# Designs tried in a protein design run: peptides against a protein of PDB entry 2AUS. Part 46

Target 1, 323 residues: chain A of PDB entry 2AUS
Amino acid sequence: ADIKREVIVKDDKAETNPKWGFPPDKRPIELHIQYGVINLDKPPGPTSHEVVAWIKRILNLEKAGHGGTLDPKVSGVLPVALERATRVVQALLPAGKEYVALMHLHGDVPEDKIRAVMKEFEGEIIQRPPLRSAVKRRLRTRKVYYIEILEIDGRDVLFRVGVEAGTYIRSLIHHIGLALGVGAHMAELRRTRSGPFKEDETLVTLHDLVDYYHFWKEDGIEEYIRKAIQPMEKAVEHLPKIWIKDSAVAAVAHGANLTVPGIVKLNAGIKKGDLVAIMTLKDELVALGKAMMSTQEMIERSKGIAVDVEKVFMPRDWYPKLW

## One batch from the design tools (peptide; made by RFdiffusion4, then SolubleMPNN)

Design b1_p12_5_s2 (from b1_p12_5 with E2A E4D E8K)
Fold by OpenDDE base, seed 1:
Structure b1_p12_5_s2 (fold): chain B 323 residues (1-323), chain A 12 residues (1-12)
Amino acid sequence: as target 1 above (323 residues)
Amino acid sequence: SAIDERLKRLGL
């Protein structure tokens, strides 16, 4: 999520009509909820699916989805996309994750050896998915981006770990324990980050959501529930973006592929095959799609399909048809 | 939680 991407401007004269669309900060509360994502602090105990079902009940929603399963015993950051934003979770599923883990060693190991061995687990690791995963139990490589040891207290090792999506921290701890020669298990796990969602002022509990919804429905106070729900655009902050002309928005919202003439500005470093977010000049999410060109090709070419549009989020009526 | 208690102790 912290990848600052350069913005390349193709059309510096492109303006946007302030009367068209609904910028994230200008959505009425009902519309904000329809295009919302909750940064939920998932409690330990329930499944991620049970928690999503509770949110649907609390907020009187038809649809919701989560940005990546947390095991029942695992707490922390669970992005929950609401209603029309539900499908934005596809941007979050492949996103990196951070955890704080408590590892318990089954024997005494010198601290220097613990530090040395854990450092060797930074980089590429081979994992076998656990039996309970819906994933075929094939060996797979995963990236450990970093391991930060926070505390070593005898046999208890508290550490922060940044990992590629679908890295199993329990399996990592098991392998660390084997490498230490004494064995280890995961005593506790909390997810502290899921892509752009982290532990910050936007993190809310199920209890907060109950109270905030009550304040809105019974007392007419929308402020709390508004703050508890992030715009769906938050869920794509980590993706490369392409900003399009007002004249291209309605076509893309109807499911048309983005062509090169529609591009106003774009992030550097887009490769063919990348998942990209198509944005308005007001930073509204129009669609997700697959880049059919690199950034360089999108700059140099005057025509062609830039993005194969896979998922539309924006309603078809927010921008006029200008074709 | 054991994590929260440890983090608080560490000032994190």
Scores: peptide ipSAE 0.542, ipTM 0.956, DockQ to the pose 0.989
Fold by OpenDDE base, seed 2:
Structure b1_p12_5_s2 (fold): chain B 323 residues (1-323), chain A 12 residues (1-12)
Amino acid sequence: as target 1 above (323 residues)
Amino acid sequence: SAIDERLKRLGL
């Protein structure tokens, strides 16, 4: 998620009208909730779906969705997209994840051997999804980005692990245990990161949400619930972005594909087929779509479809029709 | 949790 992307300016004279749209920092509280994402600290016990249902009940919402399933016994970072933002989870599902895991070994192993074997699991691994997963059970490659051993205490190994989306830490620990020759199991697991969402000041509990909603509804204090909900734009921070002219916003908000003349600036390194976020010049999310051109093609071409628009988020009336 | 107790002990 921490990929710094260069910004290439295509139109340095493009201005934005301050009267149009609702920048992420200027949304009324009701609108902020309608376009919100909660960085939830999921408790151990409930399913991710039960937690989403509780958030809907607490905040009196019709719709919500989560940015990637945590098992019932797994705690930590669960992004929950609200109402009009619900579909932004499609940007979070493919995002990298970080966990802290406690692994218990079924025999005594020298610390040097533990460290050596765990280092061999950095890189590409072959996994089979567990029976309980919503994913078809086929062998698949997954990337382990890093393993950081935090503590070795006899048979208990505490470690941080960065992984590709849909890597099963339980399966990783099982394979580490086999490679050590003694076997192992996952004692405990916490997710510390899901794409742009991490353990920071934005992480909130279900209890925090109950209290903050009460302060808003009963006491008229919106500050706490406003801080507990992130703008939906947070959920696309890790994606390559394309910023568009005010004159192109309403067309894209109506579901039209983005054409090359609408582009003001864009990130470097976009490839054909990439998931991209279409943004206003006020950093408002208009839509998610599939890049139909590379960054270079979007710079060099005067016309053509730059992005196939898959999911519109912005209301049709935030920007005027200028065509 | 066992993780939280260990992290706290390690100053993490």
Scores: peptide ipSAE 0.546, ipTM 0.957, DockQ to the pose 0.944
Fold by OpenDDE base, seed 4:
Structure b1_p12_5_s2 (fold): chain B 323 residues (1-323), chain A 12 residues (1-12)
Amino acid sequence: as target 1 above (323 residues)
Amino acid sequence: SAIDERLKRLGL
């Protein structure tokens, strides 16, 4: 969800040294790759793991990870976090997803009935994970945020659907088909969104990556590969953020918990237990952590642990130790 | 893909 979060300023006089860190837009190409996320157009056929393995081979990488499994037959938006950014995928796994689905009905149904029944599937649904899922097959609720019917062509229904993470569109279509009384199956599925990653100008194919890497290595042209890789900060855009003083950055980068005095500004609506991104004043991702306070507590308190730091991303040397 | 063909036809 594109939740516009208000920014509350706690310290309006806090400045940042332009000589410290590497802002997302100012990373040398090698460093940009080390802290990169590819918005991959996953082709149908391969597993998400096979695609990650191919990206590692294409780009000569040691590590990579994906922002949420797409089934082999499913195409579209697969965020692939690279090298030092690999662990940022934890921010993407719980993120909302959007799909375009082609549903094929097993009988003729009046369009008005299709529209009416599909609208009833907006909101909370009960699902059981598929047999092939690594997830325990317990009944669970999932949110369908919206269903937008794009086309009804006889028995073929093209629709856009926004869903909570781990909603199974195949199961949704099966239940829609049952509710229509004729049955249905998923003919095709494409993921059009995974959190902040969408079908936009940043979406690249495996072939694009081959070509762009070649242009860089053989022709010295870095512009294509630079554009094909997003900064890791993109992968946390949907999270609530806390911006910290330059003096706090090195401590957090060493794995220290964020304390309240280190906070310069923060998003409204942080709750205790939320996953939050700790940012520099130059919008560099320092760490992910669990909020130990609400936004209000972080404003009102003068001391205490604001964030339990779970994953550090920033190198320890980008900012000086000021202690 | 059948989705891409349909989206293209719809101008989406």
Scores: peptide ipSAE 0.542, ipTM 0.956, DockQ to the pose 0.985
Fold by OpenDDE base, seed 5:
Structure b1_p12_5_s2 (fold): chain B 323 residues (1-323), chain A 12 residues (1-12)
Amino acid sequence: as target 1 above (323 residues)
Amino acid sequence: SAIDERLKRLGL
């Protein structure tokens, strides 16, 4: 998520009409909720589905979805996309995750050996999904991006771990315990990051949401509920972006594929087949789609389909039809 | 939680 992507400008003269659309920071509160994502601190105990059902009840919503399952006993960062933003979770499912884990060893091991063995688990690991996962129980490779040991206290090892989506920390800890020769289990787990969502000032509890919704509905104070809900554009910050002309927005909002002439600027390093976010010049999310060209091909070509549009988010009436 | 108690003790 923290990879600064270079921005390449194709049309430096392209302007945007300030009267069209609703920039993420300028949405009326009802519209902000309709296109919102909550950075929820999921408590231990409930399932991710139960928590989504509670949010729907608290905020009087028809629809919501989460950005990646946390087990009942696991706490921390659970992005919950609301109403018209619900399908933005597809951008979060493949995103990297960070956890803090407490591992308990079943025997005494010298600290130097713990540090050496845990470092060997950085990089590519082979995992089998647990029985209760929706994923086929085939062996698969996953990336461990980093392991940071925070504390070693006898048999208790506290560590931070950055992982590829769908890496099982419980399985990682089991294999570390086997490599140490004493065995180990996961005592506690917290998710501290899910793509662009992390532990920061935007992290809110279910109790916060109850209070903030009450302040809005009973006291007329919208500030708290507005701050507790992030714009849906937050959920795509980690994706490569393509910014389009005002004249192309309505066509894409109607489900047309993005063609090369509609591109104003784009991120470097887009490959054919990448998931990309199509943005307005006001940083509004129009759609998600599959890149049909590289960044270089989108620069060099004068015509052709740049993005196969998979999911539209923007309403059809925010921008005029200019075709 | 045991994690929160340990993080607080470490100043994290």
Scores: peptide ipSAE 0.546, ipTM 0.957, DockQ to the pose 0.941

Design b1_p12_5_s3 (from b1_p12_5 with E2A E4D E8A)
Fold by OpenDDE base, seed 1:
Structure b1_p12_5_s3 (fold): chain B 323 residues (1-323), chain A 12 residues (1-12)
Amino acid sequence: as target 1 above (323 residues)
Amino acid sequence: SAIDERLARLGL
């Protein structure tokens, strides 16, 4: 997920009007909330849906959505996109995940054998989705990016695991247990990362949100609730970006496709079909869309549809119509 | 949690 993408500048003379838009750092608190994402520490017990419903109640919101389901018993990083940012979860659902897992073995296994077998589960694995998954119960390949064993304590194995979205750690542990010949189960699971959201200073509890909302509403102190909510732009940090001219922003905000002349700068390595974030020169998220060209084609071509715009986030009035 | 206790013991 930490792919530093090169930025290719196509128009080095492109300027932006400081009076237009609302950069993520300059949003009034009400507007910041409307375009916010909470890096929630989901407690064990409630469903991800119940937690989203609680956040909506705590913050007096009409809409919210989460960046990828955690099972009721699973704790940790649950991105919750708020109000006008709700649809940004589309960028987070396919994002890689990291977990810390506690695996309990059903028999004694030499440490060297545990380490050797768990290393064989790095790379491509075949999983069957669980019965309660909205996904068709077909065998599917998933990537395990890494397994880091943190501790082996007799039959208890603590490990960090980076996985492709929709990898089931419970199923991984079951298969590891089978490969070890003794069987295993998942004793505990915490999600430590969901795309750009990780365990850091931005991670907040439901209790924190109650307190921070109270400090804002009753005491007039907005600082805590402001820090507890990330700008929606955080939720697209892991995507390839295309930065556009001020003159193109209003058209894209109206749902027009991005054409090549509107591009100021872009990330390297965009392929046709990639999900991309369309940004202003002030790093404001305008829209998500599907790349219709590669980075190279967007550089070489003078015209054509660069991005098929799928989801607009920016209001239509933040930038003037310059067409 | 059992994870938190183990991480704390490991200094993580």
Scores: peptide ipSAE 0.529, ipTM 0.952, DockQ to the pose 0.987
Fold by OpenDDE base, seed 2:
Structure b1_p12_5_s3 (fold): chain B 323 residues (1-323), chain A 12 residues (1-12)
Amino acid sequence: as target 1 above (323 residues)
Amino acid sequence: SAIDERLARLGL
C-alpha cells in the first residue's frame, strides 16, 4: 500500500465535465453505502463470514464481502465491501497484510538467540496451508517483508510482522519455535493492516455500526454512518491506476475493454498481466481489469487493447454515451 | 486482550 507510483500524463488537455458521475466525496448517503467499504475491527470469536452476515443485517444490505479471511480467534482489520462494491475485495485479497502476534515459547531461550533466529525469517519462507484453510494444501513460498520484535518477556514474544497475502502467522510461529529448538505456539493474533486499510480513525466496530445506523434512520443524522463507510476507491489505492477520458467511461461501464486512445494518464511500472484500476478524471472507480500492455507500450502505441476489463463497478448511466 | 494490554504498557 505504501508504494507511491509515478503518474505519467499522455493528454494534458483532457478535461472532465463536473455534471457527470459521482466523485467519492459527493455521493448521496444511499449511493455512498451502495459503493462503500467498511474498515471493520473484527472481534475475536466469530468467523469473517458471520461478521459479514451481521453487517448485512445491521445495515439492511443484500450483498457484502470481505477483503481476506481472519480466523475466528483473530481480531482486527477486516475490510467489508458493500452491495455494488462487493467484488472490489478481489483487489484486497492479493494485498500485503500486517499483524501483531503474541508467541509463547515452550522453553527458555536467550533473548539474543530469539532476535537472531526471528531475523532469519525475514524474506522467503516455505509454508504448508493449515487443514482448515479453503486453500489446497500444497507447499508454497511466501514473503515475510519485516519482523519487528516489540517485547521479549521470558517465554512471551510480542512482534509486528508484515507478510505477503496468504501467509499463515500460526505456521510462521511454529517454524520459529522449531528453529529455536524449544517449540512455540501462537497465543494471540491481531491484524493491524490489510492493503490500504489499517488501524486509524476509519476503523469501526460492529457496535459503532449499530449506533451510527440508528442515528441515521431514527434521528436523520447521516454524518456518523457516512464517516464509518469508506468509498470503494479506498480499496484500490494500492493498485496501479489508469485514468480515462470522459468519452471512454460509458463504454468501459458497458463492459468494453479499454483501448489506448481512451487513456489520459497512468501509473509508471504497469506490467502485462497486472491487476489495474480504471479511474475517471474525478478519481471514480470505473472497473478492475488485467493489463494487456506495459506502461511503456500504453505510452508508445496509438491503438490496441490496454486493459481487459474483468469487473465493472460504475453504473452505465453516470456518464453519457459519446459514440 | 493480552496484545492490547502489552501495547498499552509499551505506549504503542
Scores: peptide ipSAE 0.534, ipTM 0.953, DockQ to the pose 0.990
Fold by OpenDDE base, seed 4:
Structure b1_p12_5_s3 (fold): chain B 323 residues (1-323), chain A 12 residues (1-12)
Amino acid sequence: as target 1 above (323 residues)
Amino acid sequence: SAIDERLARLGL
C-alpha cells in the first residue's frame, strides 16, 4: 500500500467540470454512507460476518461486506464496505496485511537464537491453509515482507509482521516454534493493517458507530458518522490508477470498457492483467477492471481496450453522456 | 488485551 506510484500525464489540458460527480470530500452524508468503508476495530470473539451483520443493523444498511476475514479470536483492522461500495472489498482481499502477534514459546530459548530464527522467516514461506479455511488445503508459497520483534519477555515474543494476503500467522508461529526446537503457539493476534486501512484516527469501534449514528439521527450531528466512514476510494488507494476524461466517465459507468482515448493520466508500472482502479479527474472511483495493456502500451497506442471493466461503482447519472 | 498492554508499556 505504501508504494508511491509515478503518475504519467497523457493529456495535460484535460479539465473536469466541477458540477459533475461527487468528489469523496463533497458527498452529502447519506451518499457518503452509500459509498463508504468503515475502518472497523473488530473486537475479539465475533466472526467477521457477525460484525458485518451488526454494522448493517447499527447503520440501518441493506448491504455490507468485509475486506478480508479475521478469525473470531483476532482483533483489529477490518475494513467494512457499505451499500453501493460493498463490492470494493475485492480490491482489499489481495492486499498485504500487517499484524502484531504475541507468540508464546513452549521452552526457554536464548534471545539471539529467537532473533536469528525469526529473521529466517522473512521472505518466501510454504504454508498449508488450516482445516477451517474455505481455501483448498494445497501447499502454497506466501511472502513474509518483514518481521519486527518488538519485545522478547522470556517465552513471550511480541512482533510485528507484514505478510502477503492469506498468510496464516498461526501457522507461521507454529513453524517458528518448530525451528526454535521448543514449539510455540499464537497467544494473541491483532491485525494492524489491511491494505490502505491501518490503525489510525479512522479506526472505529462498534460502540463508536452506535454513538455516532445516534448523534446523527437524534441530534442532527453528522460530523462523527462522517468521520467514522471513509470514502470507498480509500479502499483502492493501493491499486494502480487510471484517470479518465469526463466524457469517458458515463460510458464506463454504463459498463463500457475503457478505451485508450479516454485516458488522461495513469500510474506507471501497470502490467497486462493487473487490477486497476478507474478514477475521474476528481479522484472518484468509477470502476475496477483488468488492465488489457501495460502503462507503456496505454501511452503509445492511440486506440484499443485499455481496461476490461469488471465492477462499476459510480452511478450512471453523476456524469452526463457525452456521446 | 495482552498485546495492548505490552504496546502501551513500550510506548507504541
Scores: peptide ipSAE 0.526, ipTM 0.952, DockQ to the pose 0.986
Fold by OpenDDE base, seed 3:
Structure b1_p12_5_s3 (fold): chain B 323 residues (1-323), chain A 12 residues (1-12)
Amino acid sequence: as target 1 above (323 residues)
Amino acid sequence: SAIDERLARLGL
């Protein structure tokens, strides 16, 4: 999420009609909810699926989905995409995660040795997915981006950890314990980040959602529920973006692949096969798709399929057909 | 939560 991506302008004269679309800041409350993502503080106890079902009941929604499972006992950041935005969670599944973990050591270890060994777990680690995971139990490499020790209290080690998607903190702690020679287990875990979603002013509880929905429906106060729901565009902030001409928007919204002539600007460093967000010039999410070209190929070529459109989000009528 | 209690104690 934190990677600043350079923006390369391909068409510096491209303008956008202010009358077309619904920019994230201009959505009526009902439309904002339809294209929303909640940064939920998941309580410990319920499954991520139970929590999604509760949100659907609280907000009277037909569909919702979460941006990556938290175990029942794990609290913290659970992005929940609503209604028309439900499938934006596919952008969040591959996103990096941060956790605060409490590790309990099964023996006494000098603090200097704890610090030294935990630092060795920064970088590439080998993991086997748990039996209960939907993922095939093959050995796989995962990145640990950083480990920040917050406290060492005898056998209790509190630490912050940034990890590649699908890194198992329980398994990391087990391996740290083995490397220390005493063994260890995960006493507690909180997720503090899921891609662009973090512990900030946008983090809300299930109780907040109950109250905020009540204030809207009974008192006519939309402010709280509006703030509690982020635009779906937040869920793609970490992706490489391609911004398209107004004339290309309706075609992409109908499920047409993005062709090179439709590109106005794009992020640097797109590779063939990358998940990319197709945006309007008003930063509205049109679609997610697979890059069929690199950034360089999209600049150099005059024609061809730039993005294979996998999932459309934008309604077909927000932009006129200009072909 | 043991994490929340520890973070609060640390001023984090």
Scores: peptide ipSAE 0.536, ipTM 0.953, DockQ to the pose 0.933

Design b1_p12_5_s4 (from b1_p12_5 with E2R E4D E8A)
Fold by OpenDDE base, seed 1:
Structure b1_p12_5_s4 (fold): chain B 323 residues (1-323), chain A 12 residues (1-12)
Amino acid sequence: as target 1 above (323 residues)
Amino acid sequence: SRIDERLARLGL
């Protein structure tokens, strides 16, 4: 379950003008696409970059980006952020991932031993990045949040695994195989989750996107393509949020840092240095930034820079300048 | 896929 962060209200009298902005549910289809993220079921075969290029072609887009590379042979959840939302992928890159993996053992091992050894791989593990990774081949610690064995069928082990971003399941399986003494390899891998994106009713194929775009362009039916594209706000659901006054929105949309007086409500547990989403009172994403204060400091202080704004998403004209 | 076939068999 996504850990619901507590919401602390700082200003209980703050109201929002319903005429300002474009809440995620009220965006015209063109605007929805401009601020969209597709929960793509990536097929096995193509690279994540090829798939992004196909989506750009299908939807006639100038820009798109993905929320974390899947290897060519890996299928499943690939968030693809569109157009003006493209840079929201920076919120998804550090997000936890879930996979279902099929591990093949190179020898016979008792089921009890398989279960015991795999349980020892929950927690902190040391990995060396693969040769093909853009990352320097330095040993690094990664967290395995959970391993759930779904099936043991002789030498085939099907399991669900939740991991910290940039954990290599192939390397995990190799180390499990070594610990079992027989060796193992990754036979198949599917990603079932990338942060807030999971296998649900929002998961769509490339074929679905072709059909849904056709229904919109040729038949005038927007419903399918609208449902196939999530609002960019979905891509920040896992982040701590700070909700701001209508009077602060335009300044932040112009790239000004968020100051403490602009805060209406915020999530508990924000630490200095955390990536945070700055939201309107209508749950519109204004910007991403770095927290310069804790939640407690943002409550107790009357002034100061709360968030260093790193990336603005909201257009400058959605809210009036009130300064 | 081999995963999908196994998941389907497991009712997952």
Scores: peptide ipSAE 0.505, ipTM 0.947, DockQ to the pose 0.941
Fold by OpenDDE base, seed 4:
Structure b1_p12_5_s4 (fold): chain B 323 residues (1-323), chain A 12 residues (1-12)
Amino acid sequence: as target 1 above (323 residues)
Amino acid sequence: SRIDERLARLGL
């Protein structure tokens, strides 16, 4: 998720009209909420769906969705996309995740052996989804990007782990325990990252949301609820981006595919089939789509469909129709 | 939480 992508400029003379659109930092509070994502600290106990239902009640919302299920007992980073942003969760589902886990060993193991064995679980692992998962229980590979041991306290091992989406930490811990020869279980799990959302100053509780909504509605204080809600553009920071001309925005907002002439700048390394974010020159999310060309093809070609637009987010009226 | 208590102790 943290790979800085090079930006290739195709049109260095392309300007944007400051009167058009609503940049992420300039949305009125109601509009900010409608295009918002909460970096929620999910408490242990409730399901991710129950938490989404509570947020909808607290903030008086018609719809919301979450950026990847946390089990009831798991706490931490749950991105919750609001209202018009609800569909942006699809950008977060495939995103890498980080957890802090407490593993309890069922026997005594020398620290050096714990460290050595846990290091062997970095890279590709074979997992079978749990019985209770909505996912077909087929064996599949998953990437463990890193394991960082934070503490070894006798039989309790605290570690940070970065993983591919849909890696089951409980299953990882079970296999580590088997490899150690003593067995292990997951004592506690917290998600510390979901793509671009992490434990930082944007992380808020359900209680914070109650209070901040109250301060806005009863006291007229918008600042807290404004800070508690991230712009939907945050939820696509980890995607490759294509920035388009003002003249192309309304067409894409109407569901037209992005054609090559509409591109002003783009990230390097886009491949055919990649999920890409189509952005305005003001970094507003217009749509998500599937790249139909590589970055190189989008540079070299003068025409053709660059992106098959799958999901429009921007309202049709934020930019004028210029055709 | 046991994680939060441990992280706090570690200064993390």
Scores: peptide ipSAE 0.489, ipTM 0.945, DockQ to the pose 0.937
Fold by OpenDDE base, seed 5:
Structure b1_p12_5_s4 (fold): chain B 323 residues (1-323), chain A 12 residues (1-12)
Amino acid sequence: as target 1 above (323 residues)
Amino acid sequence: SRIDERLARLGL
């Protein structure tokens, strides 16, 4: 998520009308909520679906969705997309995850051996999804990006782990225990990151949301609920972006595919088939789509379909029809 | 949580 992508400018003279659209930090509070994502600290106990249902009740919402299931007993970072932003979870499902895990070993193992064996689990691992997963139980590879041992306390190993989406930490710990020769189990698990969402000042509890909604509705204080909700654009920060002309925005908001003449600037390293975010020059999310060209093809070509538009977020009336 | 207690002890 923290990979700074180079920005290539195709049209350095492209201007934007300040009267059109609603930049992420300039939305009225009601509109900010309609296009919001909460960085929720999910408590242990409830399912991710129960927590989403509670948020809908607390904030008086018709729709919401989460950026990737946490098991009932797992705490930590659960992005919850609200109302018109609900579909932005599609960008978060494939995003990398970080966890802090407590592993309990079933026998005594020298610390040097623990460190050596856990380092061998960095890189590609073979996993079978658990019985209770919505995923077909086929053997599949998953990438472990890093393992950082934080503490070894006898048979208790505290570690941070960065993983590809849909890596099962419980299964990883089971295989580490087998490789150590004593066996192991997952004692506790917390998710500390889901793509662009991490443990930071934006992380809020269900209790915070109750209080902040009350301060807004009863006391007229919108500041707390405004800070507790991130703009939907946060949920696409990790994606490659394409910024478009004001004249192209309304067409894309109507569901038209993005053509090459509409591009003002774009990230380097886009490949055909990549999920991309289509942005205005004010960094507003217009749509998600599939790249039909590479970055290089989008620079070199004068015409053609650059992005197949899959999910429109922007209302049709924020920008005028200029075609 | 056991994780939070351990992180706090480590100054993390």
Scores: peptide ipSAE 0.507, ipTM 0.948, DockQ to the pose 0.988
Fold by OpenDDE base, seed 2:
Structure b1_p12_5_s4 (fold): chain B 323 residues (1-323), chain A 12 residues (1-12)
Amino acid sequence: as target 1 above (323 residues)
Amino acid sequence: SRIDERLARLGL
């Protein structure tokens, strides 16, 4: 998620009208909530769906969605996209995840052997989705980006693990236990990262949300609930971006595909087929779409469809029709 | 949690 992407400027003279749109830092509180994402600390016990239903009740919302299921017993980072932002979760589903796991071994194993075997699980692994997963139970490859052993206490192994989306830590621990020859199980699991969302000052509990909503509705204090909700633009920080001129915003907000003449600046390394975020010059999310050209083609070409627009977020009236 | 207690002991 932390890949810094180079920004290539195609039009260095493009300006934006300060009267149009609502930058993430300038949204009224009601609009901020309508385009918000909560970095929720999911408690152990409830399902991710139950937690989303609680947030909807607490904040009096019609719609919400989560950025990737946590099992009932798993705690930690659960991004919850609100109202008009609900569909931004599609950007978070394919994002990398980090966990801290407590593995319990079913026999005694020398520490050096634990360290050596766990190091072999960095890289490509073969997994079968668990029975409780809505995903088809086909064998599939997954990337383990890193394993960091934090503590070895006899048969208890505490470790940090960075993984590709839809890697099952329970299955990883089972395979580690088999490779050690003694067997193992997942004693506890916490998710510490989901794409751009991590354990930081933005992480909030369900209790925090109850209190912060009360302070807003009864005391007129919006500060706490404003800080507890991130702008939807946070949920696309890890995606390659294309910034468009003001005259292209209304067309894209109406569901038109982005054409090459609309591009002001873009990230390097976009490939055909990549999920991209279409942004205004004020860093407002207009839409998500599929790149139909590479970065190089978007620079070199004077015309053509650059992005097939899949999901519009921006209201149609934030920018005028300039055609 | 058993994880939080261990992380706290490790200063993490």
Scores: peptide ipSAE 0.504, ipTM 0.947, DockQ to the pose 0.944

